Peptides against a protein of PDB entry 5Z08. Designs and how they scored, part 85

Target 1, 168 residues: chain A of PDB entry 5Z08
Amino acid sequence: RQKDEWAKKTSSLMKQLDWFIGEHLGAMLAAEELGGPVVGELMEIDPDDLSAGFNAHGKLKKATSQPDLDRRQRRIDDIWGPQDEQGQAHKRKRGADEALAASAEMRDLIEQLMNKLVEAGGDNSATYVEIPRESAAARFLVRSKVAMFHPNDARRLRLVDFGRDLDD
Target 2, 222 residues: chain B of PDB entry 5Z08
Amino acid sequence: GLPRLIDAIEEASKIPAKRRQTPIKPTIEKLTTHLYTHGASPDSLLRLADLLTLRNHLDQASLAAITRNLYPSSTVSDEVVLRFIGALGHGQLKPTLALQALFLRWLVMVYHLLENPGVLGQVYGVLFDLLDTAAIRPQLCHLLALVTRRKHVRPFRIQAILTLSRQTGGDPNLTGLLRVFKNYYPEIIVGDATKGRASAFKHPDPQWRQHLDEIQQRRSEA

## One batch from the design tools (peptide; made by RFdiffusion4, then SolubleMPNN)

Design b2_p13_6_s4 (from b2_p13_6, 6 letters changed)
Fold by OpenDDE base, seed 1:
Structure b2_p13_6_s4 (fold): chain B 168 residues (1-168), chain C 222 residues (1-222), chain A 13 residues (1-13)
Amino acid sequence: as target 1 above (168 residues)
Amino acid sequence: as target 2 above (222 residues)
Amino acid sequence: MLLEEISRLRRKL
């Protein structure tokens, strides 16, 4: 019974996490990878707000109805690409593709971290995932205190085991 | 004259200090005194750039003393600039990081005398990729602050500065450089990285500047 | 909030 309830809760949480990654976190991670704000400093980055750009303080500028303010708040990608209508469509598509890529990277990283934790059978030394780069996804998990780097190797990442700290 | 002093130092630089028949220090002092009084011509600057950047048997104190007195009497050529840029970074054949920091400081102080300031823009990537080297970062950020144009501000470089700023606990020089980037693109989100103290990139040596101006003025009167 | 929500999700796992 408790194991089945735990499995159901875990499955529900994984679905919520997957939704959150797809709807919100992927775009924020993509923005960080592209040189935007660090994920977690801005809580509400609507994809439309990503299109509206960020103020000097990293706060969403309120959609003020003045057309001149909208021109100043372009995405970093909107700043660097061609300014023609075709260029804007290509930039929006590229931004969407980058958000999808960031979402996929975060999902894969979480999956690897969880799989290693299960496979390790309680051996903390076996819980490390080797990461090819310090991604926005990896940094986010560390900032969130969800994951930690190996003390001697920044290429090794593991989930923080909250269960062990409860049994001691 | 200056060419003969350079000749003597070039020859001495080929020989280990313990094998020299005469101490080089008096010749270095004559060179630095001459440079302080008259500056270096373009030809002398090139020879001195080679002496400073190429591996030789001169001691670090002598190399630093020459660099501190390296007043151009005229303009600074692209060739001289590229010798100093080529000497930056890690490697057994490269100058010490302390000497590299002096070279970067020198480039900042003579930036207005470059024949072609655009040469630094062409090697912008080489300079930018050295920002992780803590020992040269202060002077490197200052030089990049002078050199940066809209074409150099790129998403990957914005991210690199943001990442490095986090890793360094908000180095004021990186914050200063990020503010320069933001001047070209005000819409760049910098988060808390710009809320910290930033370097103002003030002239590193006002007395050196004043003395340079005196040397440059004497050339205009001759 | 997001970090707290992830931390909450992790505490529920």
Scores: peptide ipSAE 0.019, ipTM 0.288, DockQ to the pose 0.071; fails the geometry check
Fold by OpenDDE base, seed 4:
Structure b2_p13_6_s4 (fold): chain B 168 residues (1-168), chain C 222 residues (1-222), chain A 13 residues (1-13)
Amino acid sequence: as target 1 above (168 residues)
Amino acid sequence: as target 2 above (222 residues)
Amino acid sequence: MLLEEISRLRRKL
């Protein structure tokens, strides 16, 4: 009974997480990878502020006409700027592709982290996943305190086991 | 007036929602409307700080609504500041981390109205030790960016932020705070942690600021 | 919302 309720709760959570990744988080992670706002800071950014783009320091650029748009600012303006109908379709497609890629990366990373946690059987040393890069997904999980990097190796990521703190 | 609305909410806060004779929501709406229109006096602000920070039977939506409308009509006392600081961190009696983030955001937005900005400098250690709490870190780093003085920039705190930055995959808020530290000690070698994206620590709500300025202006004309 | 949702997901995990 309790195991079945736990399994149902876990399944419901995984579905909610999958939905959240697909509908919201993937696009935000893609925006972060493209040099846009960091996931979590986006929630405090007005949609109108997103349209204005971000400078190299992550500050909203004032609409000043100066041509030396740093390549990163162009990417944000290239994500959110009004382009012609043909450019908008290509941008929407590229943005959708990047969001899908980020969603897939996040899903895969969570799956690997969960699998390693289960496989480790309580051995914290065995819970680390090797990550090929410090992705927006990996950083997000760490910022969210869901995961932690190995103290000496930023390529090794593990889930934070919160279950231990509840039994004390 | 505002005191009577606070009285009614204080009394209602002592009673579980299911046992209240009347819904509190209309009274909260009257309070928030009053706060939006007139702001809170120092005395009212202290009473509201107690309602927000002490454990009571008010729902999170009501507490958040009060916090979002907590416009000071005057200055913010040390006592009010200390109520909000005391509410930070983990504990069964403390407000939710979401509400704590709103308190920190509020402190950022009213920082220029503090009677003694130095009070935050006195509790700098308490604030700094909460940097590991991810849910409040953005607003906490912003507040620390305002509060930080040369006396607070110590080798152990530099190292603590560097360590936490590595552990967080270069949290932009920590990078922003490290840049503030570097302004006091340019010789601080922050390595790749400063090359990353940093938070700009912009005002959290320009509309809220404008409305606060309008409330404050009415006080100067009176 | 998102951090709250993640925090909710965390509390349910």
Scores: peptide ipSAE 0.018, ipTM 0.380, DockQ to the pose 0.060; fails the geometry check
Fold by OpenDDE base, seed 2:
Structure b2_p13_6_s4 (fold): chain B 168 residues (1-168), chain C 222 residues (1-222), chain A 13 residues (1-13)
Amino acid sequence: as target 1 above (168 residues)
Amino acid sequence: as target 2 above (222 residues)
Amino acid sequence: MLLEEISRLRRKL
């Protein structure tokens, strides 16, 4: 009975998490990957300030048409730049595709982290997932205190085991 | 006057709350009202810094209320600054991390009134070594952003911030501090740690600043 | 699919 209730609560929480990833978090993570604002920070960024893009110094870059804008900054400007009419549909589609990709990456990362935690059987050294890159998804989990990097290897990520800290 | 209020609170601070004959709260309210209206002289600031930083029997709400109303009427001495810096970090004799965050916020807000801003540069290492303490990191990074000079930007500190930034998933306060470091050494390769949002280190309380300016102005006219 | 797999993994715990 208690195990079944826990399984149901767990399933419900996972459904809510999947919904949250798909509906909200994926788009925000995609924005962060594209050099937009960090998820979970109170963006007192004026929406008008977001449209102008941020330079490497965190200052609003004036939309100066300088050609050598680094590919990532172009992606930010492509998502948040002034909506010229014909580019909007392609930009919206690309933004949606990036949000879907970010959602998929977040889901996959959570799955891997949970699987490793289960497989480790209580060995904290075996709970690390090797991540190919420091993604917005990985950073979000760390900022949220849900995951932590290995102290000596930022390519290794693990879930914070909240259950074990109660039994010790 | 303010000295007599401080005397009464100092004596009460030596006694556990359950053994006090009279509640201290009314005296704390009189003190905070006086501080809000007139500010604290350098001598009063030192006495209040000792009350705030040394272990005593005052409750956390009273200590926080005094700190939030700690308007200097004049300058802030090196001795006052060093009391607050000495109170930072972990230890049974140190103030709570919540109170330490208020002290760091206070130092940011009164930075322009320091008799010698260089004193913070002398204790830069002590401040920097506390960056791993999450509860005080936002205010600590803000203070370090004000204090940092070229002499403080060392390879080991750059590496320490980069490591801590990765471990924290790119804390915006650390990213902000790395940007300050880059102002002194543009060639610093900060990698992915600076791709995130950085804190702008805005003034923590504009209303507090305005009220401080009013207190400071009244003294210049007297 | 992913939720079902996460749910399967949690059932194996």
Scores: peptide ipSAE 0.016, ipTM 0.367, DockQ to the pose 0.048
Fold by OpenDDE base, seed 5:
Structure b2_p13_6_s4 (fold): chain B 168 residues (1-168), chain C 222 residues (1-222), chain A 13 residues (1-13)
Amino acid sequence: as target 1 above (168 residues)
Amino acid sequence: as target 2 above (222 residues)
Amino acid sequence: MLLEEISRLRRKL
């Protein structure tokens, strides 16, 4: 009974988290990956705001189309670049694609962190996920006190143990 | 006069210390005394910038002494600025990081005398990419705090500072620079990175500033 | 709110 209620609560929370990642957090993480505002102060970054990019005042600026830079750099250039109309539609699509990518990265990272926590069976040394890069997702989880880096290796991330004895 | 002292030091700089017929130290002392009393003209500043930034046989103590007494009697040209910027970074032909830190400190202290402050804005990327170099970071952050305009506050640079701030355990100079960025974009969420101790980027040497002002005033009265 | 909610979610997980 308690395990089933816990499983239902966990499932409900995971659905809420997934929704939150998709609807809000992905866009904010994408903005941070673009080197926009760091996720943690509640800025409702509308995905449309990400697409419009930020002007030098941090206000939405209209963007122009230069193609060849790295996806992250292009996204910065999209946020901060000049104002063509065709560039806006491509920029909106690109902003959405990057929000989706950030959402996917966050979901994957959370899944890996949770799986490692379960697999570790209480061994804190085994709870670390090796991250290929320090993403906005990883940083967000650390700032939120949801995760922590290994003291000696910033490529190793684990969930903060909140001391739930998973009763067998 | 100052040009003859520079000539003697330039010639001595081509020769290893062990092969010099005369010790250069007395000439360096005369140069630094002259610079302290009268400052350096634009032409003399350029020549001294070359002596300081180009690889030569001058000892580090002499180079540091010249840099500490490098009072402009007038303005600082773009060419002089670019010599010092070009001397930054890693490489066998570059000055020591300790000397580079003195150059950055000097640029901070003479920033108000630049003929074109915009020149530093043009090389902003070069300066910014050196933030990972711990030995020059304090002075580099201070210079960047003066130079930063809205056009420089780019997402990748915000992220780079945040990443570096985390890697350094929240270097107060990086926190200070991030606060400058936030002044241009209040919506930059810096989280706890800005809650820490930040450098106020105060003038590095008030006595040096006062003496510079005295040299500059004598020029306006002449 | 969000960080609190994530923290709340994690405390519930």
Scores: peptide ipSAE 0.019, ipTM 0.286, DockQ to the pose 0.083; fails the geometry check

Design b2_p13_7_s1 (from b2_p13_7, 5 letters changed)
Fold by OpenDDE base, seed 5:
Structure b2_p13_7_s1 (fold): chain B 168 residues (1-168), chain C 222 residues (1-222), chain A 13 residues (1-13)
Amino acid sequence: as target 1 above (168 residues)
Amino acid sequence: as target 2 above (222 residues)
Amino acid sequence: TPTEYEALREALA
């Protein structure tokens, strides 16, 4: 009975988390990746604002012409292409695509972190996930105190084990 | 005048609020009104810095109100600066972190009025070691961005910011400070920590700046 | 530390 209630609660929480990632967090993470506000500083990011992109100061930029060479910056520059009607539709689509990509990255990262925690069987050294880059998703989890980097290797991320800190 | 108002507040600050014969709030309001209209002389600034930084029985709202109206009519002495710097960090005798953040914000806003801007460079280590204190970090990074010179950009400080940036998930203020460091040493590899948003250290309060400029202009005409 | 702040005050005085 308690296990079943726990399983139901866990399933409900996972659904809520998935919803939160898809409806809110993905767009905010995409904004952060695009040089927008850090997640938690600005709560309301319109997907249209994502399509507009952000200046180096994290403010909504008007389309400036200088292509910065970063892969996401190229996507931003492509989003910032000429303001013809077709360009606006492409911009909105790209903003939505970036939000979806950020959502997928966050989901995947959470899944990997949870899987490693389960697999480790209590060995904290085995709970680390190798991350290819310090993403907005990874940074968000660290800021939220849900995850932490390995002290000596910023490519290794693990969940904070709140259960163990209670038993010790 | 302003000295008499400060005298009254100093005496009231020695007594717990419940034991005061008269409410101090009207005197605080007179003080803040005077400060808003005329600013504070160097001597008055020092006395007010003591009221703000030393443990007394003044309420936090009164201290915050004084700090928000602490317009210098002239320059800011090293002694005044050091009182505010000495009030930073953790300790039973130190002001609240909220007040410390206001003090740092004030120092940012009056930086151009310092008699000796180099004084902040001398206490750079003290300021830098407080970067782990999240409550004051935004204003502290802004102040450090103004104060930082090539001599302060040391390998251990670069590494400390990089480590703290990772631990904070890329705090934009730390990223902004790292950008300032990189201006002195372009070879600093900030890695993925720079891919985050850097804080633009903009003036914290344009209206306060404008009002300060008006007070400073009146002094030049007198 | 409080001691470092005092030492800095003494060094700057």
Scores: peptide ipSAE 0.020, ipTM 0.475, DockQ to the pose 0.018
Fold by OpenDDE base, seed 2:
Structure b2_p13_7_s1 (fold): chain B 168 residues (1-168), chain C 222 residues (1-222), chain A 13 residues (1-13)
Amino acid sequence: as target 1 above (168 residues)
Amino acid sequence: as target 2 above (222 residues)
Amino acid sequence: TPTEYEALREALA
């Protein structure tokens, strides 16, 4: 009975989290990956603001074609190409695709982190997930105090076990 | 006048709120109104710094209200600065972290009025060692951005910021401070941990700045 | 603390 209630509550929370990731967090994470504002510092990122790109200060850049920007920044510039009606539709589609990709990355990361926590059986050393890069998703979880990096290895991330910190 | 208001608050601060014969709130309101209108002299600033930083029986709302209206009418002495710096950190006798954040914000806003800006450079280590305290980090990074000189940019501090930036998921304030360090040593590699957005360290309160300028102007005309 | 303030004053003197 209590396990079933816990399972139902967990399922409900996972559905709410999935909804939140899909509806809000994915777009904000995509914005951060694209050099936009850090998630949680700017609550109101209009999806249309995503389309304008962000400067090094996380402000909307006017699309100045600086040729020497790294391929990812070029992809941002290509995502954020000229304001022609066709360019806006392509921008919105690319922005939506980046938001979907960011949402998927966050979901996958959370799933891996939770699975490792369950598999570790209380061994904190076994709770680390290897991440290929420091993503906006990983940074968000750390900033939110939900996850932490390994002290000596930035490629290893684990969930914060709030249950253990209560017993100490 | 302001000295008499401070006298009354000092005496009230020695007594628990439940044992006071008279409510202190009306006197605090008179003080804050006076400070807003005229500012505080160097002597008054010193007395108010003691009231704000030393453990007493004043409530947090009153302390915050005084801090928000702490307009210097003149300069800010080293002694006043050191009282606020000495109030930072963890401890049972320290002010709340919320109040400490207000003190750091105040120091940022009055930095141009310090009699000796070098005093903050002398206590740089004390300030830097508090960067792990999340509640005060935004204002602390802003203050450090103003205070940092080439002599403070040491390898161990660079590494400490990089490590803390990673541990915080790329706090923009730490990234902003590391950019200040990079101005002195361009070869500093802002690692992947700091590729995030940096804080621009804008003035915390433009209205407060404008009102301070008005108070300072009245002094120059007198 | 008053003691930390005094220590800071002594370190700065």
Scores: peptide ipSAE 0.021, ipTM 0.444, DockQ to the pose 0.017
Fold by OpenDDE base, seed 1:
Structure b2_p13_7_s1 (fold): chain B 168 residues (1-168), chain C 222 residues (1-222), chain A 13 residues (1-13)
Amino acid sequence: as target 1 above (168 residues)
Amino acid sequence: as target 2 above (222 residues)
Amino acid sequence: TPTEYEALREALA
């Protein structure tokens, strides 16, 4: 019973996470990789808050007061985007492709981290995933306190074991 | 064709202007007209990059005219990029600072056509260390604003920009670059001396961009 | 082919 409830909860959480990655996080991670703002300094980002954008301080822009920073991100985007409708379509397509790539990278990283956690059977030394680079996805998980780097090797990443901290 | 024009200019570049039997200006005009109409292939771009960056006997007006018409018909290779980066800074063998500013402006305008945009990130330190050179700083800050990633935003570079900003009385280009750094580290305190107007890093030449897009479209249809 | 068109442009140039 408890195992089945845990499996159902885990499946539901994974579906919600997959949705969040696909709809929101992928685009933000792609923006970070492309030199945009850092993602995940705010734990609770409402999708509506994402539409309002982040100020230069990493805080949610309140809708009203700072038109200048939206102008800057738009300006960086507007600086190099072809002005033609076809150019905007190509830019939108490229942005969508980058968001899809970032979503795929995040999903793959989470899957690897979870698989290593399960395979380790309680051995914390075996829970590390080797990452080819410090990606936006890896940095996001660390900033969110979901993952941590190996203390001596920044190429090794593992999930934070929250279960152990509750039993102690 | 374009290769023959480049051949003629390469040969003329080896000879001082006073010793040339034929004026080079008509050949430069033919080259710039061809570049404006058709753009430059990757191979032609490399040859032109060498003409622009290596010390030769071409006059500054001719070099500037070629640079202003240096439309890529395709992509820009890492090798071409590295020729222009290698031409930056102070030295007797380096191009003039005015020409270096045109090269940086060109790199900004063709950034979206780079085969590997990451190549500029690899030479980030070289670019960053030139920020004290006032003559190229505006274009350099613009290029760095495009190139900067989290890995480049280091404490020593933050402090270097803050120090240089104070020394320059709050150069708006440095303030603009510091705002890019703040996207990665929001806690960066921009002191009162930097409360000035930041550069928006607008496209340097909208007409040049439009003409580049026309050249690029003709290739995709061919 | 794009390559033939480039070759033709190079030949006409």
Scores: peptide ipSAE 0.006, ipTM 0.275, DockQ to the pose 0.010; fails the geometry check
Fold by OpenDDE base, seed 4:
Structure b2_p13_7_s1 (fold): chain B 168 residues (1-168), chain C 222 residues (1-222), chain A 13 residues (1-13)
Amino acid sequence: as target 1 above (168 residues)
Amino acid sequence: as target 2 above (222 residues)
Amino acid sequence: TPTEYEALREALA
């Protein structure tokens, strides 16, 4: 009975997490990957403010019309730029594609982290996932104190074992 | 006057709340009202710094209320600064991390009133070594951003911030501090850890600043 | 001072 309730709660939480990743977090992670604001500080930024793009300092750039903006800034402007008809569909599509890619990366990373935790059977040394890069997804999990890097290898990430803190 | 209010609170702070003959809250309210209206003299600041930083029987809400109203009417001495710095970090005798964050915020807001701003530069290492403490990191990075000079920007500290930035998933406050370091050494590669937004270290409380300026102006006219 | 925060903002910009 308690295991079944725990399994149901876990399944419900995973569905909610998947929804949150797809609907909200993916776009914010994509913005961070593109040099936008860090996820969590964005929650105070109106989605309309996102349209102005971010400078290398994470500040909203004033709409300066100059075409030679750095490729990353163009990408932010492409994700968040004003809705003019035909260019907007491509920009929205590209923004949606980046958000989908970020969502997929986050989902995959969480899945790998959870699988390693289950496979390790309590061995903390076996819980590390090798990450190809320090992604916005990886950084978000670390900032959230859900994951931690290996102290000697920033390419290894593991879930924080909250179970140990509850049993002590 | 303010000294008599401090005397009453000092005596009450020695006694557990359950053993006090009189409620302390009305006296704390009188103190905070007085501080808001007139500010604290250098002597009163020192006494209040001791009440805030030394272990006593005052409740956290009272300590926070005093800290939020700790307007200097004049300058802030090195001794007052050092009391607050000495209260930082982990330990059973130290104030709560929440209160420490308020102290750091206060130091940021009164930085221009320090008798010797160099005193913070002398304790730079102590402040820097506390960056791993997440609860105080935002205010600590802001204070370090004000205090940092070329002499403090050392290779080992650059590496320490970069390492801590990775370990914290690119904390914006650390990124902001690293940007301050880059002003002294432009060759510092603010790597992938800094692709995120840096904190702008804006004034923590514009209303508090305005009220402080009003208190300070009254002193210049007297 | 406002000037120190502005200088800090400019230095952080």
Scores: peptide ipSAE 0.018, ipTM 0.490, DockQ to the pose 0.014; fails the geometry check

